# Designs tried in a protein design run: peptides against a protein of PDB entry 5OOQ. Part 124

Target 1, 227 residues: chain A of PDB entry 5OOQ
Amino acid sequence: YREDVRQVVTHPANALSFLQPGRLVEISVNGKDNYGWGAVVDFAKRINKRNPSAVYTDHESYIVNVVVNTMYIDSPVNLLKPFNPTLPEGIRPAEEGEKSICAVIPITLDSIKSIGNLRLYMPKDIRASGQKETVGKSLREVNRRFPDGIPVLDPVKNMKIEDEDFLKLMKKIDVLNTKLSSNPLTNSMRLEELYGKYSRKHDLHEDMKQLKRKISESQAVIQLDDL

## One batch from the design tools (peptide; made by RFdiffusion4, then SolubleMPNN)

Design b2_p20_8_s4 (from b2_p20_8, 7 letters changed)
Fold by OpenDDE base, seed 4:
Structure b2_p20_8_s4 (fold): chain B 227 residues (1-227), chain A 20 residues (1-20)
Amino acid sequence: as target 1 above (227 residues)
Amino acid sequence: SSMLGKVFEETVENVKTLDL
């Protein structure tokens, strides 16, 4: 059920409008490499220059660049390819007792475990010397201030996901959280139907363009209020 | 507070700014 909710929340139609620069997101790559909470730099539609006809799933169709402060220090970060979410071998989070560094990693929407209700103010140029480390310090401070975890966006209240089948799913989860009732199969079928509806309803390319513009406009407003 | 020290907490009702 949590995975079903995650799939809806991380669908491009829902997630992209909340992937503003500085948005905190919880990162799990390939279901095994947990980087913890990182900060969104930007996102773009996934383009394969070598195979322009490549078709990606909705959750793999966008690349999100995120700053993480949990990269293992000896990870071959120099082998990271821009906008390539297929991470080189040896790119991993630091284990307990290992040293970590800050890195920008390209991930898919499928690697987002949670979207936080917090945003960092991001440097204009994250690639400039010391900027990733500054974001890394801010991430550490946020984690220190929220020892019980960073607050997650409410899918209904905050994200305004109004799909009737999703609302029914959420109600069922609430009931199941109160009752360990065992029917995961009926929920997976509904999730597939939900994704089918999102995929058919949204021109994700045009939506992305509009969302990027709205994000840029929103940043401009925030900057104007700080002047 | 440095611009980098600002955290925006988005709630349904308001946006709260936290100084880091």
Scores: peptide ipSAE 0.068, ipTM 0.737, DockQ to the pose 0.274
Fold by OpenDDE base, seed 5:
Structure b2_p20_8_s4 (fold): chain B 227 residues (1-227), chain A 20 residues (1-20)
Amino acid sequence: as target 1 above (227 residues)
Amino acid sequence: SSMLGKVFEETVENVKTLDL
């Protein structure tokens, strides 16, 4: 059920307006590589230069560049390609006892586990020498200040997701969380159906959501510059 | 503290700035 909420929250129609520079996001790549909390650098619509006709799922249709401070030190970070979410072999988070470094990695929306209610001030040029490490220090400090975890955006209160289908989904999830003991498969199928309806509705309003996103992004950037 | 040591916390009402 957490996955069902995640699918809605990380949908482009909802997530992109909150992926301003410095936004904290919890990162899990391919459901196995947990990088913890990172900071958003930027994002762009996924474009396949080799196959312009490539169709991506909603959650794979955007690339988010994020700074992480948990990259395994011996990972081949030099092989990382901007806006290419297909990570080279050996790109992984450090395990317990391993040393980590800061890196900028391109991820899909599907790799976002949670969107935090915090934003870091970001350097103008994250690729400049030492800038990633500065962000990495800030991430460590945030984690220190929030030992119980970084606050997550509330989908309704913060993200202002007021869509009726979403609210129905959330209510069903709440009910199912209380009734987890019965038939997980049937319940999952029903949630997928609701998500499908929600997604289709948002596809029809994609242009409007994109416009709202751009406005929100612009405002967020201005706020960073005014400080 | 460098600007990089600041965090914005979005609240329902206001953005809170945390000095890092």
Scores: peptide ipSAE 0.036, ipTM 0.731, DockQ to the pose 0.290
Fold by OpenDDE base, seed 1:
Structure b2_p20_8_s4 (fold): chain B 227 residues (1-227), chain A 20 residues (1-20)
Amino acid sequence: as target 1 above (227 residues)
Amino acid sequence: SSMLGKVFEETVENVKTLDL
């Protein structure tokens, strides 16, 4: 159930409008490398210059650059390439007892575990010396202030996901949380079916195109307000 | 106030600024 919700929330049609600079996101790379909460720098559509015909899944079709403060100190961070989500070997979070550093890592939408209801004010130039460390300090302070966890965006109230099949999914989850359903297997199969229906009904490509336009328009408006 | 100390909680209705 949580994974099905995550798939909908992190879909480009829903997620991209909430990936503004400074947005807090919880990061898990390859389902095993947990970086904790990081801050969004920017995002771009994934382009394979070597293979322009490469087809990516919706969740792999965008690259999000994020500042993390949990990078293992001896990780080869100098090998990180902006907008390349294929991380070099040895890039990992620090384990317990290891020292960590701040780094900017490129991730896919599929590496987002949660989208937070908080945004940091981001430096204008995150690549400038000391700027990522400043963001790292802010991340530590946020974690200190929210010991029970950073508040997550509500998919319905905050993200305005109004898809009927998704709303039905959310209602089912709520019912399951309140009622130990006697048949967890039947409920799991129904969730997969509902997610499959959601994915099939939406021409997600058109929705992404419209969203990209809205994002571009919003960025243009922000640039106009900064002029 | 260091620009970095502002956390914006985007509630649906109001952005709450948390001073860090």
Scores: peptide ipSAE 0.029, ipTM 0.696, DockQ to the pose 0.299
Fold by OpenDDE base, seed 2:
Structure b2_p20_8_s4 (fold): chain B 227 residues (1-227), chain A 20 residues (1-20)
Amino acid sequence: as target 1 above (227 residues)
Amino acid sequence: SSMLGKVFEETVENVKTLDL
């Protein structure tokens, strides 16, 4: 059930409007490498320069650059390629007792475990010397202030996901969480059916196009105010 | 307190700023 909600929340049609610079996101790469909470730098549509006809899944179609403060110190961070979510071998979070450093890593939407209801002020140039470390200090301070965890965006109240099929999914999840799930398999199949209905009802391509336009317009307004 | 030490908590009604 948590995964089904995550799939909807991290879908481009819902997530991209909340991936502003400084947005806190919880990061898990390949379901194994947990970097904890990082801060969004920016995002871009994934473009394969070598194969322009490459088709990506919705959750793999965007690259999000994030600052993490949990990168293993001996990771080959110099091999990181901007906007390439295929991480080099040896890029991993520090384990217990290991030293960590700050790094900017490119991830897909599928690597977002949760989206936080917090946003950091970000440096204008994150690539400038010492700026990643400043963000890293801010992340540590946030974690210190929220020992029970960083507050997650409410999909309905905060993200304004008002799709009827999604609301039905959420209600069913709430009912299932309160009721002893007597048959997890039947409940899983019903959740998949509801997610399938949600996915079919949305013209995801058109929704993404409209969202991109709104983001572009919003960025243009911000750029005009910064002039 | 550097501008970098502020966190916005975006609530539906009010943005709360946390000084870091």
Scores: peptide ipSAE 0.087, ipTM 0.732, DockQ to the pose 0.289; fails the geometry check

## One batch from the design tools (peptide; made by RFdiffusion4, then SolubleMPNN)

Design b2_p21_1_s1 (from b2_p21_1, 10 letters changed)
Fold by OpenDDE base, seed 3:
Structure b2_p21_1_s1 (fold): chain B 227 residues (1-227), chain A 21 residues (1-21)
Amino acid sequence: as target 1 above (227 residues)
Amino acid sequence: SLAGQVFYEFEDLSFNPRVAL
């Protein structure tokens, strides 16, 4: 059930409007490399220059650059390529007892575990020396302030996901959480079906294009006001 | 504006951490 919610929340039509610079996101790469909470730098549509006709899934169609403070110190961070979510071998979070450093990593939407209801003020030039470490300090402070975990965006109240099938999904999850006694297997199948219906009913691609335009317009306005 | 409302904003926490609600 959590995965089905995650799929909807991290879909471009829902997630991109909340991936402003400084937005906190919880990061898990390839389902195994947990970087914890990072801060969004920016995002871009994934473009394959070698194969312009490459079709990506919705969750892989955007690259999000994020600052993490949990990168293993001996990771080959110099091999990181901007806007390439295929991370080099050896890029991993620090394990217990290992030293960590701050790094900017490119991830896909599929690597977002959750979106936080918190945004950091980001340095103008995150690539400048010491700036990622400043963000890293801020991330540590946030984690200190939220010992029970960073608050996650509410999909309905905060993200305004009003899709009927999603709302039905959420209600089912709530019912399942309250009724721990019902058979978990029958409910997972229904969630996949609901997500399938959601994906089919909404031209999520067109909605995403419209959203992207609105985001670009809003970013342009912010840049004008900062001048 | 589909710009998600920020419920919590932290200023540069390295110097003066403020939570803006």
Scores: peptide ipSAE 0.041, ipTM 0.608, DockQ to the pose 0.069
Fold by OpenDDE base, seed 5:
Structure b2_p21_1_s1 (fold): chain B 227 residues (1-227), chain A 21 residues (1-21)
Amino acid sequence: as target 1 above (227 residues)
Amino acid sequence: SLAGQVFYEFEDLSFNPRVAL
């Protein structure tokens, strides 16, 4: 269910208007490399110069440049190519006990776990010497001020996602959360199991598939209106 | 200190060009 919500939230039709410079986003690359919270620099539509006819999925069709402060210190950051989300080998977050540095990495929308309800003031030139480190210090201060986690945008109240099927999904999640919170014996593993069972029982995957289709159809209509 | 950077929570989360970059 959380992944289903993430797919809707990170869809370009919903996410791009909230990816202003300085917006905080939680980053996971390829579902394994967790960089934590970073700050958006900018974004652009993905263009393949070698294959202009390349078709990307909606979640892969934009590149977001983000400052992270969790890059492993010995990562080959000099091999990073602007607007290329295919990261070189060895680019990874620091593990426990390793030193980290600040870096700007290009990611896809699919690498966004969550969008925060906070924005940093960003330097005018993030590539200038010392500017990434300034943002890195600000990220540390934010994490210090929010020990229980950075507030996440509410998809309905903040992002104004008004799709009827999405609203139904959110209501189902709220009901489930209320039921689970009333049971003190629910550890995190049991919670995930219960959500999995609930998702199967209530066909949330099919609901999400229908939502994705409607979003895609709406985009097609917008493209037709722009023609 | 935010090392010269300030963060804000915005009620209006739309693009606001008045946000100092």
Scores: peptide ipSAE 0.023, ipTM 0.604, DockQ to the pose 0.165; fails the geometry check
Fold by OpenDDE base, seed 2:
Formats: structure tokens, sequence, C-alpha cells
Structure b2_p21_1_s1 (fold): chain B 227 residues (1-227), chain A 21 residues (1-21)
């Protein structure tokens, strides 16, 4: 059930509105590389210039650039490419006893374990010398202030996820005694239906955004012609 | 302290100007 909640929370239709610059996110890459809490720099829709026809899953369709302060010092960070989530070999978090550095890494939505209810004040130019380290110091300070963990966004109260099936899922999680071992297959089918709904909603939102942009551009052109 | 100016908590922040209509 925790994974089911994570899948819904990290779906583009829900997550993107909360991935503002400085938003804290908990990061796990490839299910094994735990970077801990990082800070969002930006995000963009994944574009494959070499294969424009590439189809990605919803969770792989966006790339989020995040600052982490747990990168292993000898990692080949110079090989990192913005908005390329295929990390070079040797890119990993520091283990116990190893030194770490700050780095900006591109991740997919699927690499987000949790979205925090905290936002850092981000430098205007994170790529400038010393700016990543400034964010790294801020991350350490946050961790110091929240020894019991960084507060996570509530999917219902904060994220306003009001889907009936999701609310039912949350109720099932909250009700410890609901012996309804809902068949994992039935839950999976419902999750697929939920994703289908979210995908459609997102597509409509993007279409509306594009339409609004076109209208604004058209109005700007009309204003230029009227001047 | 400088630390208090580094971060803030959002009670109900659902707005992202990049995705907002």
Amino acid sequence: as target 1 above (227 residues)
Amino acid sequence: SLAGQVFYEFEDLSFNPRVAL
C-alpha cells in the first residue's frame, strides 16, 4: 500500500505542482542508491532528441534536477548531463566513512520516495561556483532541525488528491483492522485505472496550458498590430 | 539566525507557475 500511495503521489498530475525550486524531495535511484533529502532545482518533460518517438511511462516522462549533498566525492560528476536520468557508472551516494560532495543530479519521478512540506530559498544560479554547497549547508541545517524526519506532504490535505479510489485506498491504510486482503490483482487494476485517469487529466491540463499560451501570444500580436 | 531565513514550510502550497494555467 505504501508503494501504491507513492505511485499516485509521484504521478505527474499530482507531483509537478509541488516540484517548485527549493522543494525538498527524498531520493532513491534505481531502488538502491539512497541520496536522502535533496532540493529541487527545476524539472522538464523528458525529450529524447535522438529518438523523438520514444515513449516513456508517466513516471519516466519528466526529469527533475535536484541538489544532493550526499554524492560520493570520487563520483564522476563531470559526466552528469542535465535532464539525462541515465546516470554514468560510478555515480552513487557516499557510504559510511566516505566523504560526500554536493551535486545536481537528474532523476525521474519514480526516484522520488517522498515530497517534503518544506521549501528552501534557492540561489538564482545554482550552477555558479559555491552555490550547490550553499544549498548543501541548508540541507544539513534542515536535517538538524528535523531529527525525527522532514515533514512529508499530506496527499489529501496538502496535495488535494481527491480521487475517490485514492481516498478509499487511504482509508484502507488508515483502518488497521480492515482484513480486506483485497486481492493484489484487484488493487493493481484499480491503480491502473487511476493512472489512466491521471494521465488523461494531465494531457488536458497541458492542452489547456498550450491553448492559453497561444491565446496570450495571439493577444500580444494583436496589441503589436494595434500599436 | 541565518538558518531561519534559509527555508520555510508551506501549509497549502499547490501552486507551480510552470504548470499552473
Scores: peptide ipSAE 0.026, ipTM 0.595, DockQ to the pose 0.151
Fold by OpenDDE base, seed 1:
Structure b2_p21_1_s1 (fold): chain B 227 residues (1-227), chain A 21 residues (1-21)
Amino acid sequence: as target 1 above (227 residues)
Amino acid sequence: SLAGQVFYEFEDLSFNPRVAL
């Protein structure tokens, strides 16, 4: 269910209006490379110069440039290309005990785990000497001030996602969380609830696919009207 | 110095409080 919520939140129709310069985002590349919280520099629609007819999924159709302060020090950061989300081999976050540096990395919307309700003041030229390190210091200070985690945007209250199917999904999650908190782990009803959750996960996944289609259709209509 | 750095909280899109870092 958290993944289903993430898919809606990170959809271009919802996410792009919140990806202003300095917006904090939690970054996970390919589900394995966790950079933690970074700051948005800018974003652009993905263009394939080699194949202009390439069709990307909604979550891969935009590139977001983000400052991270967790890049492994020996990563080949000089090989990073702006607006190219295909990262060179060896680009990874620092592990425990390794030294890290600040870097600007291009990511897709699919690499956003969460969108924070905080926005940093960003330098005008992030590529100028020392500017990314300044943002890196700000990121450290934010993490220090929020030891329990950086506040995440509420999809309904903050992002104003008012889609009926999404609201139903959120209500289902709340009901399930309440039931999980109220029922002790040991009751046999957990197996039925787990099976019910697997069945409902399938239903929610289909609902999410339908929602994504409706959003895509709505965007296609808007793009058609802007043409 | 972090003294000149600021961030905003976006609990309400109509009100973005400024906090010094």
Scores: peptide ipSAE 0.037, ipTM 0.591, DockQ to the pose 0.169

Design b2_p21_1_s2 (from b2_p21_1, 7 letters changed)
Fold by OpenDDE base, seed 3:
Structure b2_p21_1_s2 (fold): chain B 227 residues (1-227), chain A 21 residues (1-21)
Amino acid sequence: as target 1 above (227 residues)
Amino acid sequence: SMMGKVFYLYDDLSFNPRVSL
């Protein structure tokens, strides 16, 4: 159930509008490497220069650059390639007792576990020496201030996902969470069906184009207000 | 605007709620 919600939330049509610089996101790469909460630097549509005809899934079609403060100190961070979400071998979060460093890693939308309802003020040049460490300190401070966890964006109230099938999914999840007595298997099948309907009903590509335009317009307005 | 109320952490570690226009 949580995965189905995550699939909708992290879909480009929903997520991209909330991936502004400094947006906090919870990161899990390949379901194995949990980096915790990081800060978005930027994102771009994934383009394969070698194979322009390459088709990616919706959740793999964008690359998000994020600052993490949990990178294992001995990870080969010098081998990280910008805009390449296929991380080199040895790139991993620090385990308990290991030292960590700050790094910028490229991830896909599929690697986003949660989107936080917080944004950090980001340095203008995150790649400049010491800047990622500054963000790392801010991340630590945020975690300190939110010991019970960083607030997550509400898909309905904050993200304004108004899709009828999604709303039905959310209602079903709420009912299931409140009614412990229902058969888990029946509920999982219904969630998959609802997500399937959502995915089929929306021309997600066209929706994404419209959203991208709205994002660009919104960013322009924010820049004007900061002047 | 789909931007809900967002809290911003600034360099001074202040939190400022922003309301989506």
Scores: peptide ipSAE 0.028, ipTM 0.604, DockQ to the pose 0.085; fails the geometry check
Fold by OpenDDE base, seed 5:
Structure b2_p21_1_s2 (fold): chain B 227 residues (1-227), chain A 21 residues (1-21)
Amino acid sequence: as target 1 above (227 residues)
Amino acid sequence: SMMGKVFYLYDDLSFNPRVSL
C-alpha cells in the first residue's frame, strides 16, 4: 500500500511541482541504499546524449540533484557524473560507526521515498566550497527539531491529487489502518504484515495499476495538447 | 500551501529557525 501511494506521489505529474530548491526528500536508491532526508538542488528532464531514442519510464525520466549528509566518507564521489543517476560502484551511505560527508547526488524520482513538507533556504551556488556542508548542517538541525520525523506532504491536502481512483485508494488505506490499530495484538511488524495481506485481499495493486494507466494517458493527452 | 513550510536557518544555528507555515 505504501509503495502504491509512493508511485502516485512520485509520478512527474504530481511530484515535479513540489521539487523546488530546498525541498526535503527522503532518499532510497535502488531500494537498498538509504541516504535519509536530503535537500533538492534542482531537477531536469533526463536526456541520453549517446542514445537520444532511449525511452525511460515516467519515474526514471527526470534527474533530481539532491544534497545528502550521509555519504560514506571513502565513497568515490569524484566519479559522480552530473546528470547520470547510475551511481558508480562504491557510492553508498555510511553505515553505523562510519564517517559521513556531504555530497550532491543525481537520483531519479523512483529513488524518492517521501516528499517532506519543509523547504530549506538554499545557497545560491551549491557547488561553491563549503556550501554543501552548510546544507548538511541545516539537515542535522531539521532532524533535531523533528525527532518524531519530518512532516510528509499530504497527497490530497497539500499536493491536491484529486484523481478519483487515488482518493478511493486513500480511503481504503484509512479504513484498513483503523481496523489494524484497533487490534491490541498489532505491533509494528505485524501491522505491516497484516496490511500487506489486506492490501492483496482488497486488490489495491490492481487499483494502482489502473491509476497508473490513467495517469499515463492523461500525460499523453497533455503532451498532444502542448504540441 | 504547495510551497510547504519554509525553514530558514540562520548562519548561526543557535538561533531558532523561523518556520513559516
Scores: peptide ipSAE 0.030, ipTM 0.615, DockQ to the pose 0.098
Fold by OpenDDE base, seed 1:
Structure b2_p21_1_s2 (fold): chain B 227 residues (1-227), chain A 21 residues (1-21)
Amino acid sequence: as target 1 above (227 residues)
Amino acid sequence: SMMGKVFYLYDDLSFNPRVSL
C-alpha cells in the first residue's frame, strides 16, 4: 500500500510542482542505496542525446539533482555528472561506521521515497566551493530538530491529489489501519485492484496526464524563477 | 555558521517560514 501511494505521489503530474530548490526528499536508489533525506537542487526532463526517440516511464522521465550528506567518503564523486542518473560504480551511501561527505547526485523520481513538507533556503550556486557542505549542515540540523522524522507532504491536504480512485485507495488504507478484523489478504488484493484501475485511468487519459504534467512543470518553473 | 539559514513548511505551494537554522 505504501508503494502504491508512493507511485502516485512521485508521478510527474503530482511531484514536479513540489520539487522546488531546497525541498527535502527521502532518497532510495534502486531500493537498495538509502541516502536518507536530501535537498533538491533542480530538475529537468530526461533527454537521451544518443537516442532521442527513447521513451522513458513517467517515473524515469525526469532527473532530479539532490544534495545528500550521506555519500561514502571514498565514492568516486568526481565522476558524477548533473542530470545523468546512471551513477558510476562505487557511488553509494556510507554504511554504519563509515565516514560520509556531501554530494550532488542525479536521481529519477522513482528514487524518491517521500517528499518532505520542508524546504531549505538554498545557496544560489550549489557547485561553488563549500556550498554543498553548508546544505549538509542544514540537513543535519533539520534531522536534529525532527527526531521523530521529517514531516511528509499529505497527498490530499498538501498536494491536492483529488483523483477519486486515489481517494478510495487512501480510505482503504485508513480502514486497514483501523480495522483489525478485516482479512489483510482480501484488503491487499482490493488495494492492488484499485491501484490498477487508477493506473489504467491515467493511461487512458494520456492527454490529461500530459496537461497535468505541463501545469506542474509551469508551476515548478515559477517557483524556480522566484529564487 | 548555521545562523541566518531558514527552512519553511509548505502547505500546498505556499511557503511558510518556521525557524532559522
Scores: peptide ipSAE 0.032, ipTM 0.649, DockQ to the pose 0.154; fails the geometry check
Fold by OpenDDE base, seed 4:
Structure b2_p21_1_s2 (fold): chain B 227 residues (1-227), chain A 21 residues (1-21)
Amino acid sequence: as target 1 above (227 residues)
Amino acid sequence: SMMGKVFYLYDDLSFNPRVSL
């Protein structure tokens, strides 16, 4: 069920409007490499220069550049290419006891575990010397301030995902969290149907544009200065 | 009502977020 929610939340139609610079996202690459919470730099549609006709899944069709502060220090970060989510061998998070550094990593939407309800003020030029480290310090401070975890965007209240099938899924999850007795296998089949509805070739660009308009108009931005 | 987006400035991260989450 969590994966089901994640698939909907990280779908381009829903996620892209919330991937503003500084947005915190929880990163898991290939389901194995957990980088923890990082900050979004930018995103772009995935373009294969070698094969412009390459078709990607919806969750692989966009690349998100994120700053992480958990990169293993001996990772070959110099081999990282912006907007190339195929990470070089040896690119991994630091394990316990290992030293970490800040890096900008290109990830797909599929590598987003959660979208945080928090945005950092980002430097104008993240590639300038010392800027990624500044973001890294901010990330450490955020983690310190939220020991119980960074608040996650509410898919319904914050992201305005109003799909009836999704709402039904959320209700089922709530019921299951309360009553562990319902067979999880029957509910996974319904998610495939939900995903099938999202995978319909809507012009993701237009969908994103429409969603951005709706969200930007309806979401109050609370700045710390206004608190 | 949709809960608003919260922005934190690096310098302001030192202050207790008065954000009632």
Scores: peptide ipSAE 0.030, ipTM 0.609, DockQ to the pose 0.077; fails the geometry check

